# Peptides against a protein of PDB entry 7Z53, part 140

Target 1, 150 residues: chain A of PDB entry 7Z53
Amino acid sequence: PRIKNQADCIPFFRSCPACPGSNITIRNQINALTSFVDASMVYGSEEPLARNLRNMSNQLGLLAVNQRFQDNGRALLPFDNLHDDPCLLTNRSARIPCFLAGDTRSSEMPELTSMHTLLLREHNRLATELKSLNPRWDGERLYQEARKIV

## One batch from the design tools (peptide; made by RFdiffusion4, then SolubleMPNN)

Design b2_p29_4_s3 (from b2_p29_4, 20 letters changed)
Fold by OpenDDE base, seed 2:
Structure b2_p29_4_s3 (fold): chain B 150 residues (1-150), chain A 29 residues (1-29)
Amino acid sequence: as target 1 above (150 residues)
Amino acid sequence: SSMAEYDRLQAKREERARREAERRLEELR
């Protein structure tokens, strides 16, 4: 696929860079995937990881998003905090750490990153909508209810 | 010092995320 702006590309560990404008899309398969794929790839299968994947700075039930990069204004996965980050070691000049997701392969395969990113966006969309419909729900309830729908 | 700086940056990022989320909620109203 054509890379529109290489400066916006994020290098993947053992993979090609993820760039805005990539033709990688799984939009049509999101609903099908949630029916047959364990959502633990997004939310984490372990409680400590699950907590780290959440935005704990508010009571909106959101998953954490990247604070440094966006995809044309759309959310990306947050970065992990690894002591010896293999993504940083792969390309020292880029200085892009590994993504944090429920699936550890999120920074190895752009296809998986795309899927996780879409589901992240969907969760946050749902949580936001649920907050609008139920303004008294706390962050835990919003998170859990959105997770059930995804 | 590097870890402390990282923590400070993360805190700032979290605050920004909170503000952005709140703004999005307001836009839905």
Scores: peptide ipSAE 0.019, ipTM 0.469, DockQ to the pose 0.024
Fold by OpenDDE base, seed 3:
Structure b2_p29_4_s3 (fold): chain B 150 residues (1-150), chain A 29 residues (1-29)
Amino acid sequence: as target 1 above (150 residues)
Amino acid sequence: SSMAEYDRLQAKREERARREAERRLEELR
Protein backbone atom coordinates (compact mmCIF):
# COMPACT_ATOMS: atom_id res chain seq x y z
CA PRO B 1 0.00 0.00 0.00
CA ARG B 2 1.05 3.58 -0.61
CA ILE B 3 2.10 5.60 2.41
CA LYS B 4 -0.36 8.43 2.94
CA ASN B 5 1.35 10.33 5.73
CA GLN B 6 5.09 10.37 5.15
CA ALA B 7 5.83 12.14 8.42
CA ASP B 8 4.31 9.49 10.67
CA CYS B 9 5.67 6.28 9.17
CA ILE B 10 8.98 4.64 8.40
CA PRO B 11 8.84 3.99 4.66
CA PHE B 12 9.92 0.38 4.25
CA PHE B 13 8.94 -2.76 2.40
CA ARG B 14 9.47 -6.49 2.76
CA SER B 15 11.16 -8.50 0.06
CA CYS B 16 9.01 -11.47 1.08
CA PRO B 17 6.06 -10.30 3.17
CA ALA B 18 4.31 -13.66 2.83
CA CYS B 19 7.24 -15.62 4.29
CA PRO B 20 8.44 -13.88 7.48
CA GLY B 21 9.64 -17.19 8.88
CA SER B 22 11.44 -18.41 5.78
CA ASN B 23 14.96 -19.79 5.80
CA ILE B 24 16.05 -16.69 3.93
CA THR B 25 14.74 -14.47 6.70
CA ILE B 26 16.46 -16.54 9.36
CA ARG B 27 19.75 -16.41 7.52
CA ASN B 28 19.47 -12.66 7.09
CA GLN B 29 18.74 -12.23 10.78
CA ILE B 30 21.78 -14.27 11.75
CA ASN B 31 23.98 -12.21 9.48
CA ALA B 32 22.53 -9.03 10.90
CA LEU B 33 23.26 -10.15 14.45
CA THR B 34 26.83 -10.97 13.55
CA SER B 35 27.30 -7.59 11.92
CA PHE B 36 25.81 -5.89 14.95
CA VAL B 37 28.86 -6.77 17.05
CA ASP B 38 31.06 -4.31 15.17
CA ALA B 39 28.15 -2.14 14.01
CA SER B 40 29.20 -2.64 10.39
CA MET B 41 25.52 -2.86 9.52
CA VAL B 42 25.28 0.82 10.40
CA TYR B 43 28.64 2.25 9.44
CA GLY B 44 29.65 -0.01 6.56
CA SER B 45 32.70 -2.25 6.41
CA GLU B 46 34.27 -0.55 3.40
CA GLU B 47 35.57 3.01 3.37
CA PRO B 48 33.70 4.18 0.25
CA LEU B 49 30.39 3.05 1.71
CA ALA B 50 31.28 4.43 5.13
CA ARG B 51 31.90 7.86 3.64
CA ASN B 52 28.58 7.76 1.80
CA LEU B 53 26.81 7.05 5.07
CA ARG B 54 28.29 10.13 6.77
CA ASN B 55 27.10 13.70 6.72
CA MET B 56 30.16 15.36 5.22
CA SER B 57 28.63 18.82 4.93
CA ASN B 58 29.70 19.83 8.44
CA GLN B 59 32.15 18.97 11.24
CA LEU B 60 29.60 17.43 13.59
CA GLY B 61 30.53 13.77 13.02
CA LEU B 62 26.97 12.84 12.08
CA LEU B 63 25.62 10.07 9.90
CA ALA B 64 23.60 11.11 6.88
CA VAL B 65 19.83 11.25 7.29
CA ASN B 66 16.92 11.16 4.89
CA GLN B 67 16.26 14.55 3.35
CA ARG B 68 12.72 13.77 2.19
CA PHE B 69 11.11 11.94 5.08
CA GLN B 70 11.05 12.06 8.86
CA ASP B 71 9.35 9.97 11.51
CA ASN B 72 7.43 12.47 13.62
CA GLY B 73 10.35 14.86 13.33
CA ARG B 74 12.95 12.14 13.92
CA ALA B 75 15.63 11.03 11.50
CA LEU B 76 15.30 8.23 8.95
CA LEU B 77 17.91 6.44 6.87
CA PRO B 78 18.92 8.10 3.62
CA PHE B 79 17.82 6.59 0.34
CA ASP B 80 20.20 4.71 -1.88
CA ASN B 81 20.60 5.77 -5.50
CA LEU B 82 20.19 2.54 -7.44
CA HIS B 83 19.47 2.59 -11.15
CA ASP B 84 17.34 -0.54 -10.96
CA ASP B 85 16.03 -0.17 -7.45
CA PRO B 86 14.62 -3.53 -6.31
CA CYS B 87 12.52 -1.87 -3.63
CA LEU B 88 10.61 0.12 -6.22
CA LEU B 89 10.15 -2.99 -8.35
CA THR B 90 8.88 -5.14 -5.49
CA ASN B 91 6.20 -2.73 -4.31
CA ARG B 92 5.21 -0.45 -7.15
CA SER B 93 2.37 1.17 -5.25
CA ALA B 94 4.57 2.37 -2.40
CA ARG B 95 7.13 3.99 -4.72
CA ILE B 96 9.76 4.00 -1.98
CA PRO B 97 13.39 3.35 -2.90
CA CYS B 98 15.78 1.23 -0.88
CA PHE B 99 17.48 2.76 2.13
CA LEU B 100 21.21 3.27 2.24
CA ALA B 101 22.89 1.53 5.16
CA GLY B 102 25.96 -0.49 6.00
CA ASP B 103 23.88 -3.59 5.36
CA THR B 104 22.30 -3.80 1.91
CA ARG B 105 19.40 -5.75 3.40
CA SER B 106 18.18 -2.78 5.44
CA SER B 107 15.04 -2.30 3.34
CA GLU B 108 14.29 -5.99 2.77
CA MET B 109 13.28 -6.60 6.38
CA PRO B 110 11.34 -4.08 8.47
CA GLU B 111 13.16 -5.32 11.57
CA LEU B 112 16.51 -4.39 10.08
CA THR B 113 15.22 -1.04 8.87
CA SER B 114 14.01 -0.26 12.37
CA MET B 115 17.26 -1.33 13.99
CA HIS B 116 19.38 0.65 11.56
CA THR B 117 17.18 3.69 12.10
CA LEU B 118 17.49 3.45 15.87
CA LEU B 119 21.25 3.09 15.71
CA LEU B 120 21.48 6.01 13.31
CA ARG B 121 19.62 8.14 15.81
CA GLU B 122 21.79 6.88 18.65
CA HIS B 123 24.99 7.72 16.81
CA ASN B 124 23.80 11.21 16.02
CA ARG B 125 22.69 11.68 19.61
CA LEU B 126 26.09 10.60 20.89
CA ALA B 127 27.94 12.77 18.41
CA THR B 128 25.85 15.75 19.47
CA GLU B 129 26.54 15.09 23.13
CA LEU B 130 30.25 14.63 22.50
CA LYS B 131 30.34 17.93 20.63
CA SER B 132 28.79 19.62 23.64
CA LEU B 133 31.33 18.03 25.98
CA ASN B 134 34.28 18.54 23.64
CA PRO B 135 33.70 21.64 21.51
CA ARG B 136 37.22 21.50 20.07
CA TRP B 137 36.81 18.07 18.47
CA ASP B 138 36.48 18.01 14.70
CA GLY B 139 33.99 15.94 12.73
CA GLU B 140 36.31 12.98 12.32
CA ARG B 141 37.00 12.76 16.04
CA LEU B 142 33.32 13.07 16.90
CA TYR B 143 32.37 10.41 14.36
CA GLN B 144 35.00 7.93 15.54
CA GLU B 145 34.31 8.42 19.23
CA ALA B 146 30.56 8.05 18.74
CA ARG B 147 31.16 4.92 16.66
CA LYS B 148 33.20 3.39 19.48
CA ILE B 149 30.40 3.94 21.96
CA VAL B 150 27.58 2.56 19.82
CA SER A 1 24.22 28.25 4.90
CA SER A 2 26.46 25.85 3.01
CA MET A 3 24.86 22.95 4.85
CA ALA A 4 21.36 24.01 3.90
CA GLU A 5 22.38 24.29 0.28
CA TYR A 6 23.95 20.85 0.38
CA ASP A 7 20.78 19.36 1.83
CA ARG A 8 18.63 21.02 -0.82
CA LEU A 9 20.84 19.74 -3.61
CA GLN A 10 20.76 16.20 -2.24
CA ALA A 11 17.00 16.28 -1.93
CA LYS A 12 16.67 17.50 -5.50
CA ARG A 13 18.91 14.73 -6.81
CA GLU A 14 16.95 12.10 -4.93
CA GLU A 15 13.65 13.39 -6.25
CA ARG A 16 14.92 13.33 -9.83
CA ALA A 17 16.10 9.75 -9.41
CA ARG A 18 12.74 8.76 -7.98
CA ARG A 19 10.80 10.33 -10.83
CA GLU A 20 12.99 8.61 -13.38
CA ALA A 21 12.46 5.25 -11.70
CA GLU A 22 8.70 5.79 -11.59
CA ARG A 23 8.62 6.67 -15.27
CA ARG A 24 10.55 3.54 -16.13
CA LEU A 25 8.15 1.39 -14.13
CA GLU A 26 5.17 2.90 -15.91
CA GLU A 27 6.73 2.16 -19.28
CA LEU A 28 7.10 -1.50 -18.32
CA ARG A 29 3.37 -1.87 -17.68
Scores: peptide ipSAE 0.018, ipTM 0.445, DockQ to the pose 0.162
Fold by OpenDDE base, seed 5:
Structure b2_p29_4_s3 (fold): chain B 150 residues (1-150), chain A 29 residues (1-29)
Amino acid sequence: as target 1 above (150 residues)
Amino acid sequence: SSMAEYDRLQAKREERARREAERRLEELR
């Protein structure tokens, strides 16, 4: 995310913090990113992790989003819930845990965080649009169809 | 237990996300 105010930033374990800003999701840019990205970094390579990355409280086929922070009103990655969260050790005043993603490096590299964030937003946008177009689809189908497009 | 706390936190987050998702869906209609 764009850095606007350092005081409002989310610390990374090994890199610069993630901060609120202004992001625009462009389809062509997302497509370009996905051409160089392993989808498992976004969705998880294993079913247990994949389920943890999903919003399972509804049938909308969405990925989970952060509930504490937004990037100028736009979604950010959810936090993980690690027993010994290394991100909490880097900036004790901020008390921001590591992000949850398909790649454990998400909270170490801002480039990965940004990419994952964009793909998260695109997935959820697509899933929402697909639900509007196909109201009979359940959450699993919405999730899978959105994943195919991303 | 650690697992119980994890489940509690995830459930809370998912509920908030549900409400946000439903709002977004309504905005698209």
Scores: peptide ipSAE 0.019, ipTM 0.482, DockQ to the pose 0.025
Fold by OpenDDE base, seed 4:
Structure b2_p29_4_s3 (fold): chain B 150 residues (1-150), chain A 29 residues (1-29)
Amino acid sequence: as target 1 above (150 residues)
Amino acid sequence: SSMAEYDRLQAKREERARREAERRLEELR
């Protein structure tokens, strides 16, 4: 759906902007998604990207989350830092950069963004649970084990 | 530029996130 005031929403490069808590479709279909999702879409296929997608400020094995916006209190994908950010160019008034994800198309398709967001949340949930169950595991192990489960 | 502003704000948010993460780490121990 088109939004009357796009300044309150996250713009997509080739689609309608997504408003946190409203326009991002959140699915409860983790099991179904994981059967079709290439993990590289979420975690990145290249190590430099994979590192950028991780929260490296702690040993919790988490993926990085958006530091500006949340979806009704829940995590969103972090923003990328592109030199010529096409998302910013598409909607200059919103001043919202493209999302950072394993798939560069994340900011082009809200459906893809939603899927990535869901899996991000699941990963972080799992990592948190694994930390509770295995307090001696470091961030790398937590990250890897959570990744295997997702 | 919008990106420059974003970078500055992001740096500040990252520091906050680091502090919060450290707190969470201690709580989970």
Scores: peptide ipSAE 0.018, ipTM 0.449, DockQ to the pose 0.026

Design b2_p29_4_s4 (from b2_p29_4, 16 letters changed)
Fold by OpenDDE base, seed 4:
Structure b2_p29_4_s4 (fold): chain B 150 residues (1-150), chain A 29 residues (1-29)
Amino acid sequence: as target 1 above (150 residues)
Amino acid sequence: SSTARYDELEAERRRRREEEERRRRRELE
């Protein structure tokens, strides 16, 4: 079958943690990764970038997610808003802009993209869980506490 | 439950995955 609109599809590399499994298994893998990875790759090392990576539409302490695409109902990294988007230039047919992440290389390496995506999902999961545990926490507190756990 | 909100979100994600999988199968036939 021919894809009717390629713009409706996003090339995404699915990592093993995205496969069906227990939350515990995913958490363990992520914990192992974050022990060796600078969290700035996910959250940004500078405040302006960090703010752009957050979902500021609510008080849930979430990271921003892609507004155009999902992966089987799961979150993807948001797109960046680059004036001259190199990702669009390199693949005119795909028409997919660069992803926004703490690491500017996120769109250059599928491995980084997948990792960032997983960590994004984990952060948002943690923030959601923390909200359930601490309903009076505001978005800032939820974000910070989730960040600490990641 | 302390994880009720998370569980609800995951349940919705599962439903979406199932729907998308069904759609994909139909498209590939």
Scores: peptide ipSAE 0.020, ipTM 0.471, DockQ to the pose 0.021
Fold by OpenDDE base, seed 3:
Formats: C-alpha cells, sequence, structure tokens
Structure b2_p29_4_s4 (fold): chain B 150 residues (1-150), chain A 29 residues (1-29)
C-alpha cells in the first residue's frame, strides 16, 4: 500500500527484496503465490504464530495492527519483536523494524508486505461487517468466518 | 457502510493513541 500521510506513517522506502540472490527471491515469490490460496501468508501456518497475529484484546475477531503507525487512518502490519532485527540492519536510515506476518518473508520482500497489509485490512473489514450482521458471534467465530471468506 | 464502520474504528484507535501520547508528554513535564 502507498502511505499517503507521511506525517503519521513510517517512511516506507523498501523498493527491492532484501534477500540475497535472484534464485531465492524467485522461490519466495512463487511460494507466496501458493500461500495466497489458503491465506497462510496472512494468518500463519502454525498456531503460536497465528495467535500472535490476532488482536486478543477484544472479541471482534480482528487481526493485530500496528500500534505506532497508520496509513492515513488505515491499518498497517504490526512490528515483530526480533532480537537483532535484520530489517533494521539492511536499511539503517529508515529504521523500520521487520513486520509480523504469517509469512516471515514479508519483511524481506516489500511487495509481499504490501499485499499482506491489504489482506489484513480486508480481514478486519470482513470481521467488522460480520459483527454487524451477527452481533452474538464471539471473537473466535468472527475470526474464523472472516478467514474462510478471505 | 461496512467500510465506514471499519474506518470509524480505526479513527477511534487513532484518537486514543493521540490522547495517550498527550498524557505521556504531560507526565514527563
Amino acid sequence: as target 1 above (150 residues)
Amino acid sequence: SSTARYDELEAERRRRREEEERRRRRELE
């Protein structure tokens, strides 16, 4: 996504993959395409990661969003909390930590980061709509139903 | 309407963050 309000958003200047070698980049892109079908790139394939990607502070079935920055009021991916964050090392001027996503490659490939952001917004939009339509649904059901639609 | 509700929630979160930041700034003074 394009950050429109630079005053409220992080400087997103990543334009090329940070992973070394063309072969690795191509493989990662192919894997991202396959993961798009089941949306594992958004939700994570493992339960511990999946839980970390969710907003557990309420019963709205939402994915976690960045708590520091927004894109003109729109959600961004949350930051990961990595010891010796490789994203900070690759671009010291921007000082942008790695993003947390279902696919760990998201931080290495800016194109994936953008796609993950859009899908996160879509999930949260769907969950919000489902809550409006079904006020009695709890957070778990909202999350699962939104996940099925994405 | 669904997107509007989503945007309203995001706007509310932003407002809360701004209020918290103002509070923290006052506490540091």
Scores: peptide ipSAE 0.021, ipTM 0.489, DockQ to the pose 0.036
Fold by OpenDDE base, seed 5:
Structure b2_p29_4_s4 (fold): chain B 150 residues (1-150), chain A 29 residues (1-29)
Amino acid sequence: as target 1 above (150 residues)
Amino acid sequence: SSTARYDELEAERRRRREEEERRRRRELE
């Protein structure tokens, strides 16, 4: 995430905050992005984590998004629910927990957070498009097909 | 267009959640 409005910034475990309000657009081809980031960092390498990263409230095959914050109306990574959340421990007054991603470093490195956010949005975009093209596909199918493309 | 549709879906979900939350608050009062 870019830092544009400090008032809306979410602190990272690292001293650098993530600030919503920046127009995070996919400038590079998604294939180029995925060349730098293992897809497992987005989807999780373990099934329990992978399930936690999914939106299980519907059959749209979406990844979970933040329920409290958006980036200028666009999705952000969901918060993790860690016991002894290091992000909360670092700044208790802010009460902003760590982001949930396939890689725990997402809350430590703004670059990874940004990348994960972009890939999250891309996955959800793909899933949405696939749903439009294939209305009969269930959430699992949509999720898997979108994951294959990413 | 698909990105826009995604954004619209998310916006709609947010609106629904906000409405539900408002309703719940009213029920608690």
Scores: peptide ipSAE 0.034, ipTM 0.503, DockQ to the pose 0.029
Fold by OpenDDE base, seed 2:
Structure b2_p29_4_s4 (fold): chain B 150 residues (1-150), chain A 29 residues (1-29)
Amino acid sequence: as target 1 above (150 residues)
Amino acid sequence: SSTARYDELEAERRRRREEEERRRRRELE
């Protein structure tokens, strides 16, 4: 991953980023997942959590992304801010806090983390595209419309 | 890729923020 602070190392990489046909597989997975789930694992099931998962610094309707790290130039989930962070306790050498997602288990299962990361990227892609198509839409509208499509 | 535009936008925003932070730091020194 691209690391902002050289003293930090995030032990997360997306699987097979250079594999042929990966884009098709990712799209299929996203479509399949969002067809049978309510996507609460991505957006949160409670309003306070949902707000914390959003990028509120602008009116682009984006989900928040990690400000410290990127995965080969791609967005990662933001870190949570837990007083007693279990992720820090379980692997003290890595010093990586838990990721923040709609599902609190995201950091407990790497497979879930990867899935949530992909859906995060898809949401933000959609919101960006919707903004281009509808420049007068505010952040709330963009967020909601992107959420419906995901 | 499907997320290329988003990635480019986020990269640009990050660069702008970093430039602003550097500017502010210089003003305080």
Scores: peptide ipSAE 0.031, ipTM 0.487, DockQ to the pose 0.024; fails the geometry check

Design b2_p29_5_s1 (from b2_p29_5, 19 letters changed)
Fold by OpenDDE base, seed 4:
Structure b2_p29_5_s1 (fold): chain B 150 residues (1-150), chain A 29 residues (1-29)
Amino acid sequence: as target 1 above (150 residues)
Amino acid sequence: SRLLRKLLLTQPVISKSAWQRLLRLAALA
């Protein structure tokens, strides 16, 4: 092994292989999360996270948005509520918490933050339009249909 | 936005111009 000092070892676990078909020789991993098409990077892969990402104060099917900041009237990602917020710990002067998104990496790079923000805005736009077109839809349906489109 | 400026200060991975372009794209969506 390249790492000689055991104290410097980072534990990595290889994903379990999925059973291949008759003629499939490629080792595929078992997908223990969500489908690749469900935009889990935006909506989360776990129900508690997904719920936290939603604006549950109304029946508009919207994702939660930042309550402290806006970008020229446009929504930004909400802040997370982490006990030991790495964003606060690493840059104490800025005092900007990490963003809450479906992908925890949303705060690792501005590019990711931007993409998540874009998709959040798009979801909320879609949900709003869907509500206009379908006034009888509840918040859950609006959320799910907007999610399907995103 | 104030937040954007702070983010740029915390993570100078992309240029201000690149960030503005991304935001403009978000505005068009």
Scores: peptide ipSAE 0.013, ipTM 0.362, DockQ to the pose 0.021; fails the geometry check
Fold by OpenDDE base, seed 5:
Structure b2_p29_5_s1 (fold): chain B 150 residues (1-150), chain A 29 residues (1-29)
Amino acid sequence: as target 1 above (150 residues)
Amino acid sequence: SRLLRKLLLTQPVISKSAWQRLLRLAALA
């Protein structure tokens, strides 16, 4: 290991070793925080956040969406529920909270907001299609399978 | 408000299926 003094390290693990079945001796790394493909911006890196990002009111495996606003019938990111919401503090007249996403920076830049919204829509699209193809799947399976595809 | 306005201009969803398939193949490789 590059760093010999582990006592000076923060115990943060992002990657897990993965050995390919082929004779290729190259050590691959699997994302140990979220998934092989790091989609933490969509699904969060912590279980409580991941749960808050989900629509738990039904068994469709969907991510939570905005309840106040839509984009021509298309879903937007849900609002966060922060005690001291910086978005509310910056524009007190609009009274629009920050968006809830796997990435806390989702409300800092419009580009991030847009990308997170697209990924949320894609997840929900996939989950909906998976439900149509597999009517017997429960919400958890739909969510996980859509997450795997995303 | 500005954020919401820009979000309303977001392009339609683009599927990542092709990209995901490529990544999975690379991982199995």
Scores: peptide ipSAE 0.000, ipTM 0.247, DockQ to the pose 0.021
Fold by OpenDDE base, seed 3:
Structure b2_p29_5_s1 (fold): chain B 150 residues (1-150), chain A 29 residues (1-29)
Amino acid sequence: as target 1 above (150 residues)
Amino acid sequence: SRLLRKLLLTQPVISKSAWQRLLRLAALA
């Protein structure tokens, strides 16, 4: 059956396959993420994304937070700046963009959005406490040390 | 370490109300 309502569809593409060896018949996808446990779902697997996830306006080592919305003074995930934002396309009336996180799927599942928000808050809490304990640390050191703890 | 224990035993990062609001926001997106 043909889907009649295409307005609510989120574009989703199957992962590209890795080139198998001559005798490998099993399809493996290309790994585009960090292969080791480093909380890349929060911090990103690529340097440009990692930079965009950080608050670079100061030397506090914080992650970027939402500038439009808060929850009783508590931080929310920042919005992404996608050219063709699938979140805006699926619900034009709400006008809520996709969230920016290390994992691009953060906006596909509300549970992921919640978890990323929690981890963002935890990072910023840790960075703030580390700054209090170590006033001479710069933003990079604070960010990295908080990241190591998360 | 004592430092890590102090940092981890602080106030909960998110409340029940925050979870509900966050889920509502995500559902609208």
Scores: peptide ipSAE 0.000, ipTM 0.268, DockQ to the pose 0.017
Fold by OpenDDE base, seed 2:
Structure b2_p29_5_s1 (fold): chain B 150 residues (1-150), chain A 29 residues (1-29)
Amino acid sequence: as target 1 above (150 residues)
Amino acid sequence: SRLLRKLLLTQPVISKSAWQRLLRLAALA
């Protein structure tokens, strides 16, 4: 579709090519994600991101949740802290920052936002239940065991 | 959207019994 209003555009960037110096006509992309199935869309593929996605204020093994908004008492994805936040730039009236998730595309579509929100809620539910079953487990173990189940 | 609302309200994705089985297995690990 032809989009006339550039202000409403989602900033899609082409991924970096893999082996750009080759004379191969087929363009491949660099894979920056984990190579195995590990729910990286929830937890991130990089350690700094993974840490930012966690609630580090306690030993419950929970993922971070939105501190400003809830959905009828249910957790929402936390906001990201981007210098040039595309969500703030696209809808200046709403003043809603982009959501932080393991998948950087979490804010591109409401469907993605909802799916990542569900997965976050499921992790936190699992971690809470695991804490109930295993009161002696620390936050790291709770987080990792919940992650294994998700 | 209606879709967003439905997705946000739909939990859990799998049956409660399945979750309980998974939780028990995780507790034994």
Scores: peptide ipSAE 0.000, ipTM 0.241, DockQ to the pose 0.014

Design b2_p29_5_s2 (from b2_p29_5, 20 letters changed)
Fold by OpenDDE base, seed 2:
Structure b2_p29_5_s2 (fold): chain B 150 residues (1-150), chain A 29 residues (1-29)
Amino acid sequence: as target 1 above (150 residues)
Amino acid sequence: LRLLRKLLLTQPVISKAALAELLRRLAER
């Protein structure tokens, strides 16, 4: 179906095209993410993003969670803090910013939102269990060990 | 997540208004 009002749509962005040569018939995309195997959609592929996705207020090795909303006490993805947030600019009355995740598509498709939310919860569960088993581990150790298990 | 699944049954791409409503409903549970 054709969408008539773009102001009500969640922005859906595609990766930039990559053309390795002249007169090519195949249009490739820039690989902005690391492999799915390392769960980079949750943790981020770049160090600055990865740090922003973590809860740095304690030594529990947790990922950051939404501070405004919860799913019946369960964690949701945190909001991003973007200048000119496209989610805020879309349907200005709703006033819901974009989610912050390792994959920028997390705000674009409910399938990805669900998947990222589940994996966020799983990481935090694992980090909590690891803390119980290893009380002397610091936040970095807990985060890295949980990340390896996810 | 149950609400997200319900939305997926209707269409794979949701509007901003639907997302706002989803978050509101989740917050009230």
Scores: peptide ipSAE 0.010, ipTM 0.313, DockQ to the pose 0.083
Fold by OpenDDE base, seed 5:
Structure b2_p29_5_s2 (fold): chain B 150 residues (1-150), chain A 29 residues (1-29)
Amino acid sequence: as target 1 above (150 residues)
Amino acid sequence: LRLLRKLLLTQPVISKAALAELLRRLAER
């Protein structure tokens, strides 16, 4: 490693590039946690997490949004329900829990938080438009179709 | 938003405490 003192480093690693066999001009990102290309950071890479990131209270195919706060009327990421929430423990006076996202780093990296928030909004926008265009689609179909577009 | 921009520019990774404080300040506006 170029940096000898790793004790002061946060363990971040770059995604590995992957080129599809049929298209050498496009590189996909693969890492152990998430990739931006597949939007798994937003939707979750595991089904239980993916379900928790969805709004299951209706058949609109929406991702869950923050129930306490909005950004000038725009959606924010939902809070997680961690027993030992590191965000709550770090600043007990603020009483703001960590965000729930497909990537646990979302509460550590503002870039990820912003990106996740934007993609959350975009997904919900797409799902809403798809519902308008296809009123007979159920929540699962709306969710999956919006996810495919993102 | 200004603070968020500043944080994004100065530190790509912020402490959870700093993030919490930022969110608190945003909520109080």
Scores: peptide ipSAE 0.000, ipTM 0.255, DockQ to the pose 0.030
Fold by OpenDDE base, seed 3:
Structure b2_p29_5_s2 (fold): chain B 150 residues (1-150), chain A 29 residues (1-29)
Amino acid sequence: as target 1 above (150 residues)
Amino acid sequence: LRLLRKLLLTQPVISKAALAELLRRLAER
C-alpha cells in the first residue's frame, strides 16, 4: 500500500551493505552504530559528534544539556540543529525539535530518550563528584573517567 | 556501563508524546 501522506513520515536511512569475502548469501549491513555495551548512544560513535555532545564552555568534563528546558530542575538532552528537523515535521503541533545524542534514534523511541536523559544526568553527576575528589583534573580527564564509570 | 544495564531493565520514564506536551506547555508560559 502506497502511503500518500509522506509529510508525517520520519526519514529512515539504511547503512551501507557489507559483503564478507566469503560467498555468504546473507547480505549484512554495516553497523553504523557501535554497540550499546560501550554507551556510544550517549557519547557518540564519531569524534565530531562526541565533541558536540560535550559542554566545552568549562573544564568540568560535562555533557551538554538543553538550554531551553529543564525537567523540574533536572537536565534534558540538548536540541539538535537540523535544517529539516524531522521531529518538527512529524509533530507540528508540539513544535519540539529533535534531541542531540550519540544515537539518532534518541528522538524516535521513548525508551531511548528516557535512557539517554538518565545517562546524561548520571555522567554529569559523576563528573561533578570526580571534580570534587580530584580538583586538579582537567575537563578531558573528568569526561573520560566519568565515561568509564557509566 | 553498569548503570546502562540496569536502565535497560526499567520502563521508560516518560513517553515521547507526554514529553512533547510538557515542553509545549513550558514554552507557552
Scores: peptide ipSAE 0.021, ipTM 0.410, DockQ to the pose 0.023; fails the geometry check
Fold by OpenDDE base, seed 4:
Structure b2_p29_5_s2 (fold): chain B 150 residues (1-150), chain A 29 residues (1-29)
Amino acid sequence: as target 1 above (150 residues)
Amino acid sequence: LRLLRKLLLTQPVISKAALAELLRRLAER
């Protein structure tokens, strides 16, 4: 490895290439998720995180939203609960915690924050519509089906 | 049908089960 000090490394995992059996020269990744788009940035790649990103207070299959702030009535990402919150430490005057998202980088780049926010809103919209169409579905089903559509 | 179309236009990756249920409900109308 070029970098001998592993403490200086950010781990990046590369997904396996998809083998479409065509002459496509573009390397596509195998999507292990049920969704068409790899939305692990929104839903989390690990079950504990994924659960924390969900609104588990009801059976609506929603992702958790910010409880303190809204954007013109629209949802924002929930805040994380970090002991040493780097967002609070970096800008002590703003007193805004880091956002909780499936990607830890969500609070590092405003562009990612925006994307995560949009997809959060889309998920919740889809889950709401699916609930309307399928009232008998539980929160898990609604969550999973909305996730598949995102 | 409008919602189905909307969903399919955005992402045609609705599960078979969800699609079946949607179609069932549409048939009942």
Scores: peptide ipSAE 0.005, ipTM 0.254, DockQ to the pose 0.012

